Peptides against a protein of PDB entry 6GMG. Designs and how they scored, part 58

Target 1, 331 residues: chain A of PDB entry 6GMG
Amino acid sequence: DSDDRVTPPAEPLDRMPDPYRPSYGRAETVVNNYIRKWQQVYSHRDGRKQQMTEEQREWLSYGCVGVTWVNSGQYPTNRLAFASFDEDRFKNELKNGRPRSGETRAEFEGRVAKESFDEEKGFQRAREVASVMNRALENAHDESAYLDNLKKELANGNDALRNEDARSPFYSALRNTPSFKERNGGNHDPSRMKAVIYSKHFWSGQDRSSSADKRKYGDPDAFRPAPGTGLVDMSRDRNIPRSPTSPGEGFVNFDYGWFGAQTEADADKTVWTHGNHYHAPNGSLGAMHVYESKFRNWSEGYSDFDRGAYVITFIPKSWNTAPDKVKQGWP

## One batch from the design tools (peptide)

Design b1_p19_2_s1 (made by RFdiffusion4, then SolubleMPNN; from b1_p19_2, 15 letters changed)
Fold by OpenDDE base, seed 4:
Structure b1_p19_2_s1 (fold): chain B 331 residues (1-331), chain A 19 residues (1-19)
Amino acid sequence: as target 1 above (331 residues)
Amino acid sequence: SEEIEQAIQSERDAKRKLW
């Protein structure tokens, strides 16, 4: 299939964005206009706005993942992921609930599992952990100091993450962040970095060795958070979409939403930035659009997905891609 | 990485069906 993806052209640094348009409770714009906004609002490094580079525009052009990619500075690895799952609700609903009319048992179980995830609690857990990490980063000038601080913070909070292996994604995440090692980034100084959050929506039924029903309707046991930590093992996420339930049906592999490091305490007021598809202005898909959604709109997701994970990564504090406050749309 | 390229390609293929 011909890759119709095109890198959006450069936008003049001083070009102001056109107004965003409302779209189902979110603000929407074409990718080129998002680049304009990005340059005005998010591009700042060391307090100076920057033109989005060709490389960054290239990353952005990949769609939903591109938004997270350009703002995080790296392709999402999804290693440090959190969710919240209500096991009691799940068990109770399976026991006392009944399939809807025409709903298969597998479909029922998949739905009940999906509904047993609490997106708000999952997001809150990620924010809690990011906050702990940020405290550990603040005065740490080497990785050892960061890790020591992190362990102390976790111990003080009696957090189960304190028991994670030193090689776990939790402790290795900073070390594995390219921008941490960059001279103009962290320069191996944790205090120059901050934790940021993005979210991934994906399908649970990705195991090819599992039943067709699980691939169609979800795997109720897959991608559950570990008790106490909230960590999700993402190692089995291979970006495999939901299997069609009817002829001609197709599902998207994933969706990514960028949150960054917003300080808004009310989850419902937080803004999530995401893209629809890769930029194909001359193709059938058309131009890429970027959406800025409130948490409610983001967390609702699509029928394509039955899992939402909230992932922590790191960016340099000198970057303004994760400001404390994000305004939805333009102006 | 090869994994990233595969993931990106997978995204492109899947999104073409929905959008």
Scores: peptide ipSAE 0.026, ipTM 0.636, DockQ to the pose 0.391
Fold by OpenDDE base, seed 1:
Structure b1_p19_2_s1 (fold): chain B 331 residues (1-331), chain A 19 residues (1-19)
Amino acid sequence: as target 1 above (331 residues)
Amino acid sequence: SEEIEQAIQSERDAKRKLW
């Protein structure tokens, strides 16, 4: 019941976290202990520790999306999303592959499509683009200067993103970021902002007008990246979960993982922060838990989802929610 | 926005993951 959600209580600013627990190769803790860690490590504004505000604690209480929300400073819009899809692999497996025993044709096609996405290449593309954006931001003191720098960087790299429309989420993402316009944020100065990354897992078969098979087993043609750019059209993502394939089966609508701006070059060593569900300490779901996972554990996802997108947004450089180095767990 | 409110409601109603 949605009425069971509770905002976690405030934690003293100087309270140190309890040790995290190992859980299936990741570090796990209860949400209140994550707040303690967040205040010690990620809360800094202009170099000063901050207590997590009531508003931020409320955002966090929404679960996996809450972790991304509190660290990015806004509810995820998912407009600037990247993925990688191997079209040749997909075509070859459809042509030469066979359904498994008991697997329907629709289930086979959905599975082959899911397996044709490369999470590591999708993540790498997002990191590449974020790096280009950060170079464009560095010495730009107005939006016009930022856009000019961005176009120059893309031209120098012969990147297909240079051909995107001026109204594309790629070029409009900065101006549409609330913290860019805030006095204590970017204050309309691009050089005060940096690009950050989070990931969303979701279901491809969300079209209610499509076949029941697509809703149950996935839509092989949905949410593919555009060739050359890697951009995913997220306009059809309405947070609709996978349809049940058997009586009593139920699926979750989405999952979010926070990466930020880590500089670790090895994708497998990067840390992803995410939550299990909304905080309901007195309800059937129980208290919210926060996980810090390595990329492999994050990118594996769940059977609930057949798509993974890597999304770019922006935060002020004065925030420490996206440090260069993230340590898994505590201490 | 209406979109955010719908997404928030969807999260509250559908999120049941335990790990």
Scores: peptide ipSAE 0.024, ipTM 0.650, DockQ to the pose 0.358
Fold by OpenDDE base, seed 3:
Structure b1_p19_2_s1 (fold): chain B 331 residues (1-331), chain A 19 residues (1-19)
Amino acid sequence: as target 1 above (331 residues)
Amino acid sequence: SEEIEQAIQSERDAKRKLW
């Protein structure tokens, strides 16, 4: 029950974390211990450690989205999302493949669509775009300079994103970032900001006007990336979970994983930070746990979801919530 | 924003243990 959510208590700034526990290739800890780690490693503003504020602890308490929320400084809007979809694979599997024993046609098509997304290529596309944006941010002291730089970079790379509308999430993302406008953040100076990445897992079959089969087994045509750009239209993502296929079955609405701005070139070595559920230490769900997963463990996802998107947003360079290197677990 | 409030409410109502 939503009423069981509790804001984790404050942790002393100098309190060191307890060791994380291994869990199926991930490092796992309780939320309060993550707060301790966060204060030691990620809390720095202008090089100074900060205690996690009550507001930040409240954001964190919301679970998986809370991890992304506290580190990005805003609730995820998911407007600038990327994915990779192998259309040829999809078409070939639909043509040449057959439903498994007991699998319906709708279930087969939904599964084939899910399997036609390439998480690694989607992540790589987001990293590529974030890199372009970071170059455009560098030495840009107003939004106009940033946009001009961005267009030049895209033109040099012959990137299809150069054809996006000026009002698209791609070009408006910086302007729409609250921390960009904050005096202690970007202060309207693009060169004080950097691009960061998080990921969202969600269900494709969210259209209530669609068939029950699409809601149960996925909509094969929903949330596909645009050719050339890799952009996913997230406007139809309303945090609606998968519909039950059997009585008593229930699915979660989304999962979020925080990557930030790691420079590790090997995708498999990147660390993704996420939470299991909202913090309910006195409720049926129990205390919130935070996981630090490698890309393989993150990208695998759950049966609750058939889509993954990699989203770009911005944070001030003065924040240490997105360091170049992230160490899994503690110590 | 109304959108954030709606999203937060949706999470409160639908989120279960993932791990």
Scores: peptide ipSAE 0.022, ipTM 0.658, DockQ to the pose 0.339; fails the geometry check
Fold by OpenDDE base, seed 5:
Structure b1_p19_2_s1 (fold): chain B 331 residues (1-331), chain A 19 residues (1-19)
Amino acid sequence: as target 1 above (331 residues)
Amino acid sequence: SEEIEQAIQSERDAKRKLW
């Protein structure tokens, strides 16, 4: 029951974390211990360690989204999302492939669509765009300068994003970031901000007007990236989970993973931080756990989801929630 | 925003698998 959610208690600022537990290539800990780690490693504002506030602890308590929320400083809006989809693979598999034994046509099409997404290329595209944005942010002291720089960078790279509308999530993302406007954040100075990345896993078959089969097995046409840009229209993502295929079956609505701004060039070595569920220490779900996963473990996802998006947002450079290097676990 | 509130509510209602 959602009513079982509890805000984790405050942890002393100087309390060191207990060791994380290894779990199938991931590092795992209870939420309170993550708070300890967060305070030691990620809490810094202008180089000064901070105690996680009650508000931040409350955000964190929401589970997987809470990890992204506390580190990004805002609830994920998912507006600036990227993915990679191999249309040729999709078409070829649909034409030449066959359903597996016992697999329906709808299930086959949904599976083929899912398999036609390339998580690594999607992530790489987001990183590429984030890099362009970071260059545009550099030495830009107002939004106009940032946008001008961004357009120039895109033109120099012959990037299709240069053709996006000025009102698109791509160009409006910075303006729509609360921390950009905050006095202690960006203070309307783009050069004080940096692009960061998180990922969302979700279900494609969310259209209530579509067939039951699409809701059960996926909508092959939903949430595809636009050619050339890699942008995914997330406007139809309403956090609707996959429909049960059998009685008693239930699926989770989404998963979120925090990457931030790691500089590790090898995608497989990047660390993704995520939570399992909301914090309910006295409820049936139990205490929230936080996982630090390698990209392979994160990108694999679950059967609950057939889409992965890599989303760009912004945080102040003064925050240490997105360091260049992330160490998995503790110590 | 209403959208955020709805998203939060949707998450609250969701039972996450233990993984």
Scores: peptide ipSAE 0.023, ipTM 0.655, DockQ to the pose 0.322

Design b1_p19_2_s2 (made by RFdiffusion4, then SolubleMPNN; from b1_p19_2, 14 letters changed)
Fold by OpenDDE base, seed 2:
Structure b1_p19_2_s2 (fold): chain B 331 residues (1-331), chain A 19 residues (1-19)
Amino acid sequence: as target 1 above (331 residues)
Amino acid sequence: SSELEQGYQSELDAKNRRW
């Protein structure tokens, strides 16, 4: 129950984290200890450590989305999302494959669709686009210059994103970032901003007007990336969880993982930070825990979700919430 | 709180699993 959510208390700025514990290839800790790590490693504004504010601690308390929220500086809007879908594989498997024993046709189609997404390629696409955006930002001192640079970069790479409408989330993402407009943030100077990445896992079968089978087993046609661009229309994502397939079964609404702007070229070595649930130390769920997972552990996801999107947003370069290198765990 | 506020709150809270 959301009524059990509590804002974690403040941690002294000089308090060092306790060691993280291993958990199935991940590093895991309680939320208050993550706050300690965050203050030591990620809190820097203009090179100076900051205590996590009450507002930031409140954002963090919301769980997995809270980790992305506190590090990106805004609640995820998920507007600029990327994925990779193998249409040929999907069509081939539907045509030539068969349901497993006891698997319904709808379940088979949902599974085949899920398996036709390539998480690594989706992530790589987002990184590619983020790199293009960062080049466009580098010497742009107003939004017009940024947009011009972006179009030039896309043209040089023959990228299909060059054909997106000016009102597309792709072109409007920077101007719609609150920290871009803040005096102590971007101050309307694109060159003070950088692109960052987070990921969302969610359920495809969210349409209430669709069949029960789609809500239970997935909608094979929902939330596919556009060919060439890799853009996913997230407008129909309403944070609706998967419908139960059996009595007593329940699914969660979403999962969020924070990547930031790591420069590690090997996707498998990148670190993704996420939370398990909202902070409820006195409730049934208990205290929030934070996980730092390798890409394999993150991208594996759960049966609750059949879609993974990689989302681009922006933060000021003066923030250290998205460093070039992220170390898993503590120390 | 309005139904909208309840809906908003339910959307914000990550009700993920206990590990």
Scores: peptide ipSAE 0.029, ipTM 0.711, DockQ to the pose 0.211
Fold by OpenDDE base, seed 5:
Structure b1_p19_2_s2 (fold): chain B 331 residues (1-331), chain A 19 residues (1-19)
Amino acid sequence: as target 1 above (331 residues)
Amino acid sequence: SSELEQGYQSELDAKNRRW
């Protein structure tokens, strides 16, 4: 129960982390040790190392989403999301494929839809767009300048995003970022901000008016990227977990993985930071653990989820939570 | 801030149960 959540205690600013534990291509540690690493590596504001605040530790205690929050700020826009979906593959598999033994039609369709997403292409699209945004942010000292730059960049690249409505999450994401408005953050100056990426895994079958089968096995038509842009309409993501398929079965509502702004060109070598559950050292779940996973391990996901979105948000350039290079584990 | 918070209310109840 979420009522067992505890805020991790403060760690001394100069305390070095203990070694992470390798686990099937991941590096794993307890949350307090991650705080130590975070303070040494990611805590810097304007080049100065900072102790993780109580507020940040509280955010972190929420688990996977907390890892994102301490690095992006709380409540990232979460609506500027990208994915890649192979429509031809989907149609072909539906037409020519067959349910596996014991697989229902709904389960088959849900699985085929899930398998029709290309996580790597989705991630690459997000990186591409983030790069465009970063160019648009550069030397833009007000939102109007940013938007003008963005439109110009999109036009130059003949990107379909240029046709998005002005009210689209694509154009509104910056203004809806809390740290952009903060005096010690962006202070309404786009040039002080940079685009960053995190990933969200979630369930497609969240429509309560849909069939039970869609809630159990996925909605093949839900949360598909728009053609040309790759934008996913996240408005219907209400953090509703997959419905149980058997008595006693339960699924997690979402998973978050923090990427930031790594410059590693090889997607497979990128590091994704995420948590297993909320911090409950005195509860049944136990202490929260933080994982640093390679892309392959992150993108594999779990049966709890049939969608992966790569989300763009913004952080102040003064933050060091999204460095160019992320080293997996410690040391 | 309130609108954003409302959108994330369900996230505050995150039931991440994974070990």
Scores: peptide ipSAE 0.029, ipTM 0.730, DockQ to the pose 0.182; fails the geometry check
Fold by OpenDDE base, seed 3:
Structure b1_p19_2_s2 (fold): chain B 331 residues (1-331), chain A 19 residues (1-19)
Amino acid sequence: as target 1 above (331 residues)
Amino acid sequence: SSELEQGYQSELDAKNRRW
């Protein structure tokens, strides 16, 4: 129950983390130890270490979303989301494939749809777009200049995003970022901001008006990226978990992984930071743990989810929550 | 107000499994 959530206590600014533990190819630690690491590595504002505030600790306490929340500075809106879907693979597998033994037709179609998403290509698309945005930000001192630069960059690359509406999440994302408007953030200066990436795993079968089979096994047509742009319409994502397929089965609502702005070109070497659940040290779930996973471990996901999206948002360059290099674990 | 707050709070909390 959400009523068991506790805000982790403050950690002294100079307290060093304990070593992380290996866990299935990930580095794992308890939330308070992550706070210690965060204060040493990611807390810097204008080059000065900061103690994680009570508000930030409260955000973090919400679990996987809390990791993205504290590092991005806002609760994820997921408006600017990208994915890659292999339409040919999907069609071919539906045509030529057969349900496995004991697998229903709906289960088969849901599985084939899930397997037709390419996580690596989706991530690559988000990185490509983030790079374009960062170039557009670099010398832009007002939003108009940023938008003009962005359109020019897209035109030069013949990118389909150039045809998006001015009200599209793609063009409105910066202006809708609270830290962009903050005096100590962007101060309405795009050149003070940078694009960052996080990922969300969620369930496709969220439409309550759809068939029970879609809610149980996935909606093969839901949350597909638009051709050419890779944009995913996230408006129908309401954090509704997968419906149980058997008595006593339960699924979680979502998972979030923080990437930030790592420059590592090899996707497999990138580090994704995420939490297991909200912090409930005195409850049944126990203390929150934070994981730093390689891309393979993150992108594998869970049976709870059949969709992954890579989302772009913005943070001030003065923040160190999205450094060029992220080291897995501690030390 | 309480039901809306509870609903909102439930959406914010991630009930992920232990790994």
Scores: peptide ipSAE 0.032, ipTM 0.717, DockQ to the pose 0.225; fails the geometry check
Fold by OpenDDE base, seed 1:
Order: C-alpha cells, then sequence, then structure tokens
Structure b1_p19_2_s2 (fold): chain B 331 residues (1-331), chain A 19 residues (1-19)
C-alpha cells in the first residue's frame, strides 16, 4: 500500500557510507547509506557538496524511479526513447521456430518479439545521439543556436533524425526540461546543459482493448523503434503491468536504471543505479535498497517486462549526478 | 487523498523484487 511509504531521514553531510554488500555481481545497500554516498559523490553543485534535501529524499523514496528522479532532477517523462529491434530475426524465428512444450502460440510470439530486441545496440544508439546533442550544446548560448548546431551535426553524420519534425520529442526535449529554465540550472543557456541517459523496463501489452493474450504474453508489434532513427513512440506507455497468467501471479509496473553520462566505452563495464521498491521500513516491503549493477545485470531485466528503452534527458553541467566515471559500491 | 493523488502515488511507487 502506497500509504506505507516513508521519506528517509536526513544524513549528516560529512557522514561517510558504510561498505556496500556484494550480491550476484552487483553492489547493494540500504537507501540511507546510498544517501551518504550520494552526498559524498553526486551531490555537488558548482563543486560544493550538498546535503540531500527533504524534497530529494522524498523523490528517492519512490524506489527505482526515485533513483532516476533524484539524479535527473525531474520525474521521468520518457519522451525521447531509443531501442534496437531485429526485424529479420523476428520474422525468421516466427517462421522457422516452434513453441516450447506447453507454450501457447501467443506466448511464443511474445517471447520471440522480446528476444528480437537488442539492449546493447539500443543503449549504443542512445549514447551516439547523446554525443551528438552534447556537441550541439557545447557552444550554443540560446535554443536557436542549439537547434541549428544539432541539424548540422545530424546532416554531417547523415543521421535519419535530421528528418524529424520540429515538434518531435527529439528537438523539443531541451526546452521541455525544467532545469534548463532554472536560474541555478541552465538559465536558458544550452551550453550549461549536458545530455544524460536512463533506462526504463516496461510491459508491451498495455492496450486494454486488445486480446487477453497480448496483455498476458506481450504485444509483438508494440513499442518497436522506428527504422533509421531508433526512436520509440512511448505515448502508449501508461505504466500498466503485465496481466497475470495464473491465479495469484502479480507483476510490477516498471523498472528504472540510472546511467547518466559515463564515458566508459565498454558497455559491459558501465554501472547502472536502481532501487528495488518504495521505502517502507515499517511495512511489509521493508526498507528500500539501492543497487549498482553492471549493464549485463541491468539489461537482463525481469519476466515482468518485455521492453527496454534508453531515454535521453538533460541536466545542468554544474550537477555531479552524472559523472564521467562511476565506481561500483563503497569503498 | 484525492483520486488524482492516489493515482499519482500508485503510478510512482514501484514494487520491484529484491535481487
Amino acid sequence: as target 1 above (331 residues)
Amino acid sequence: SSELEQGYQSELDAKNRRW
């Protein structure tokens, strides 16, 4: 029950974290200890450590989305999302593959669709686009200059994104970022902003007017990236969980993982920060835990989800929530 | 709490599994 959610207490600014616990290739800690790490490593504004505010602690308390929320400075809108889908693999597996023993046709098609997404290629596409955006931001002192730079960069790379409409989330993402407009943020200066990445896991079968089979086993045609651009239309994502396939089965609505702006070229060495559930220390769920996972652990996801998207947003360069290097765990 | 607040909170709260 959402009524059990509690805001974690404040931690002294100079309090050092306790060691993280290793767990199946990831580092794990309780939310209060993550706050301590966050204050030491990620809290900096203009080079000065900051205590996590009550508002930020409240955002964090929401669980996996809270980790992305506190580090990005806004609740995720998920408008600028990328993925990679292998259409040839999908068609070939449908034609030549067979359902497993006890697997329905709908379950087979849903599974084949899920397996036709390439998480690594989707992530690489988002990184490529973020790099282009960062080049466009670097010397742009107004939005018009940013957009002109962006168009030039895309033209030079012969990128299909150059053909997107001016109203597309791709071109409107910066202007729709609250921290861009804030006096202590971007102050309407694109050169003060940088592109960052987070990931969302969610269910494809969210259409209530569709068949029960699609809601249970996935919609093979939903949330595919557009050819050439890799853009995913997220307008139909309403945070609806997978429908139960058996009595008593339940699924969660989403998972979020924070990457930021790490410069590590090897995807497998990148660190993703995420939470398990909302903070309910006195409830049935218990205290919130924060995980720092390698890409492989993050991208594996859960059976609750059959889609992964990599989303671009922006933060001020004066924030240290997206450093070039992220160290897993503590110390 | 309003229906809006309940809906908002329900959408924001993630009930993920422990690893």
Scores: peptide ipSAE 0.031, ipTM 0.718, DockQ to the pose 0.234

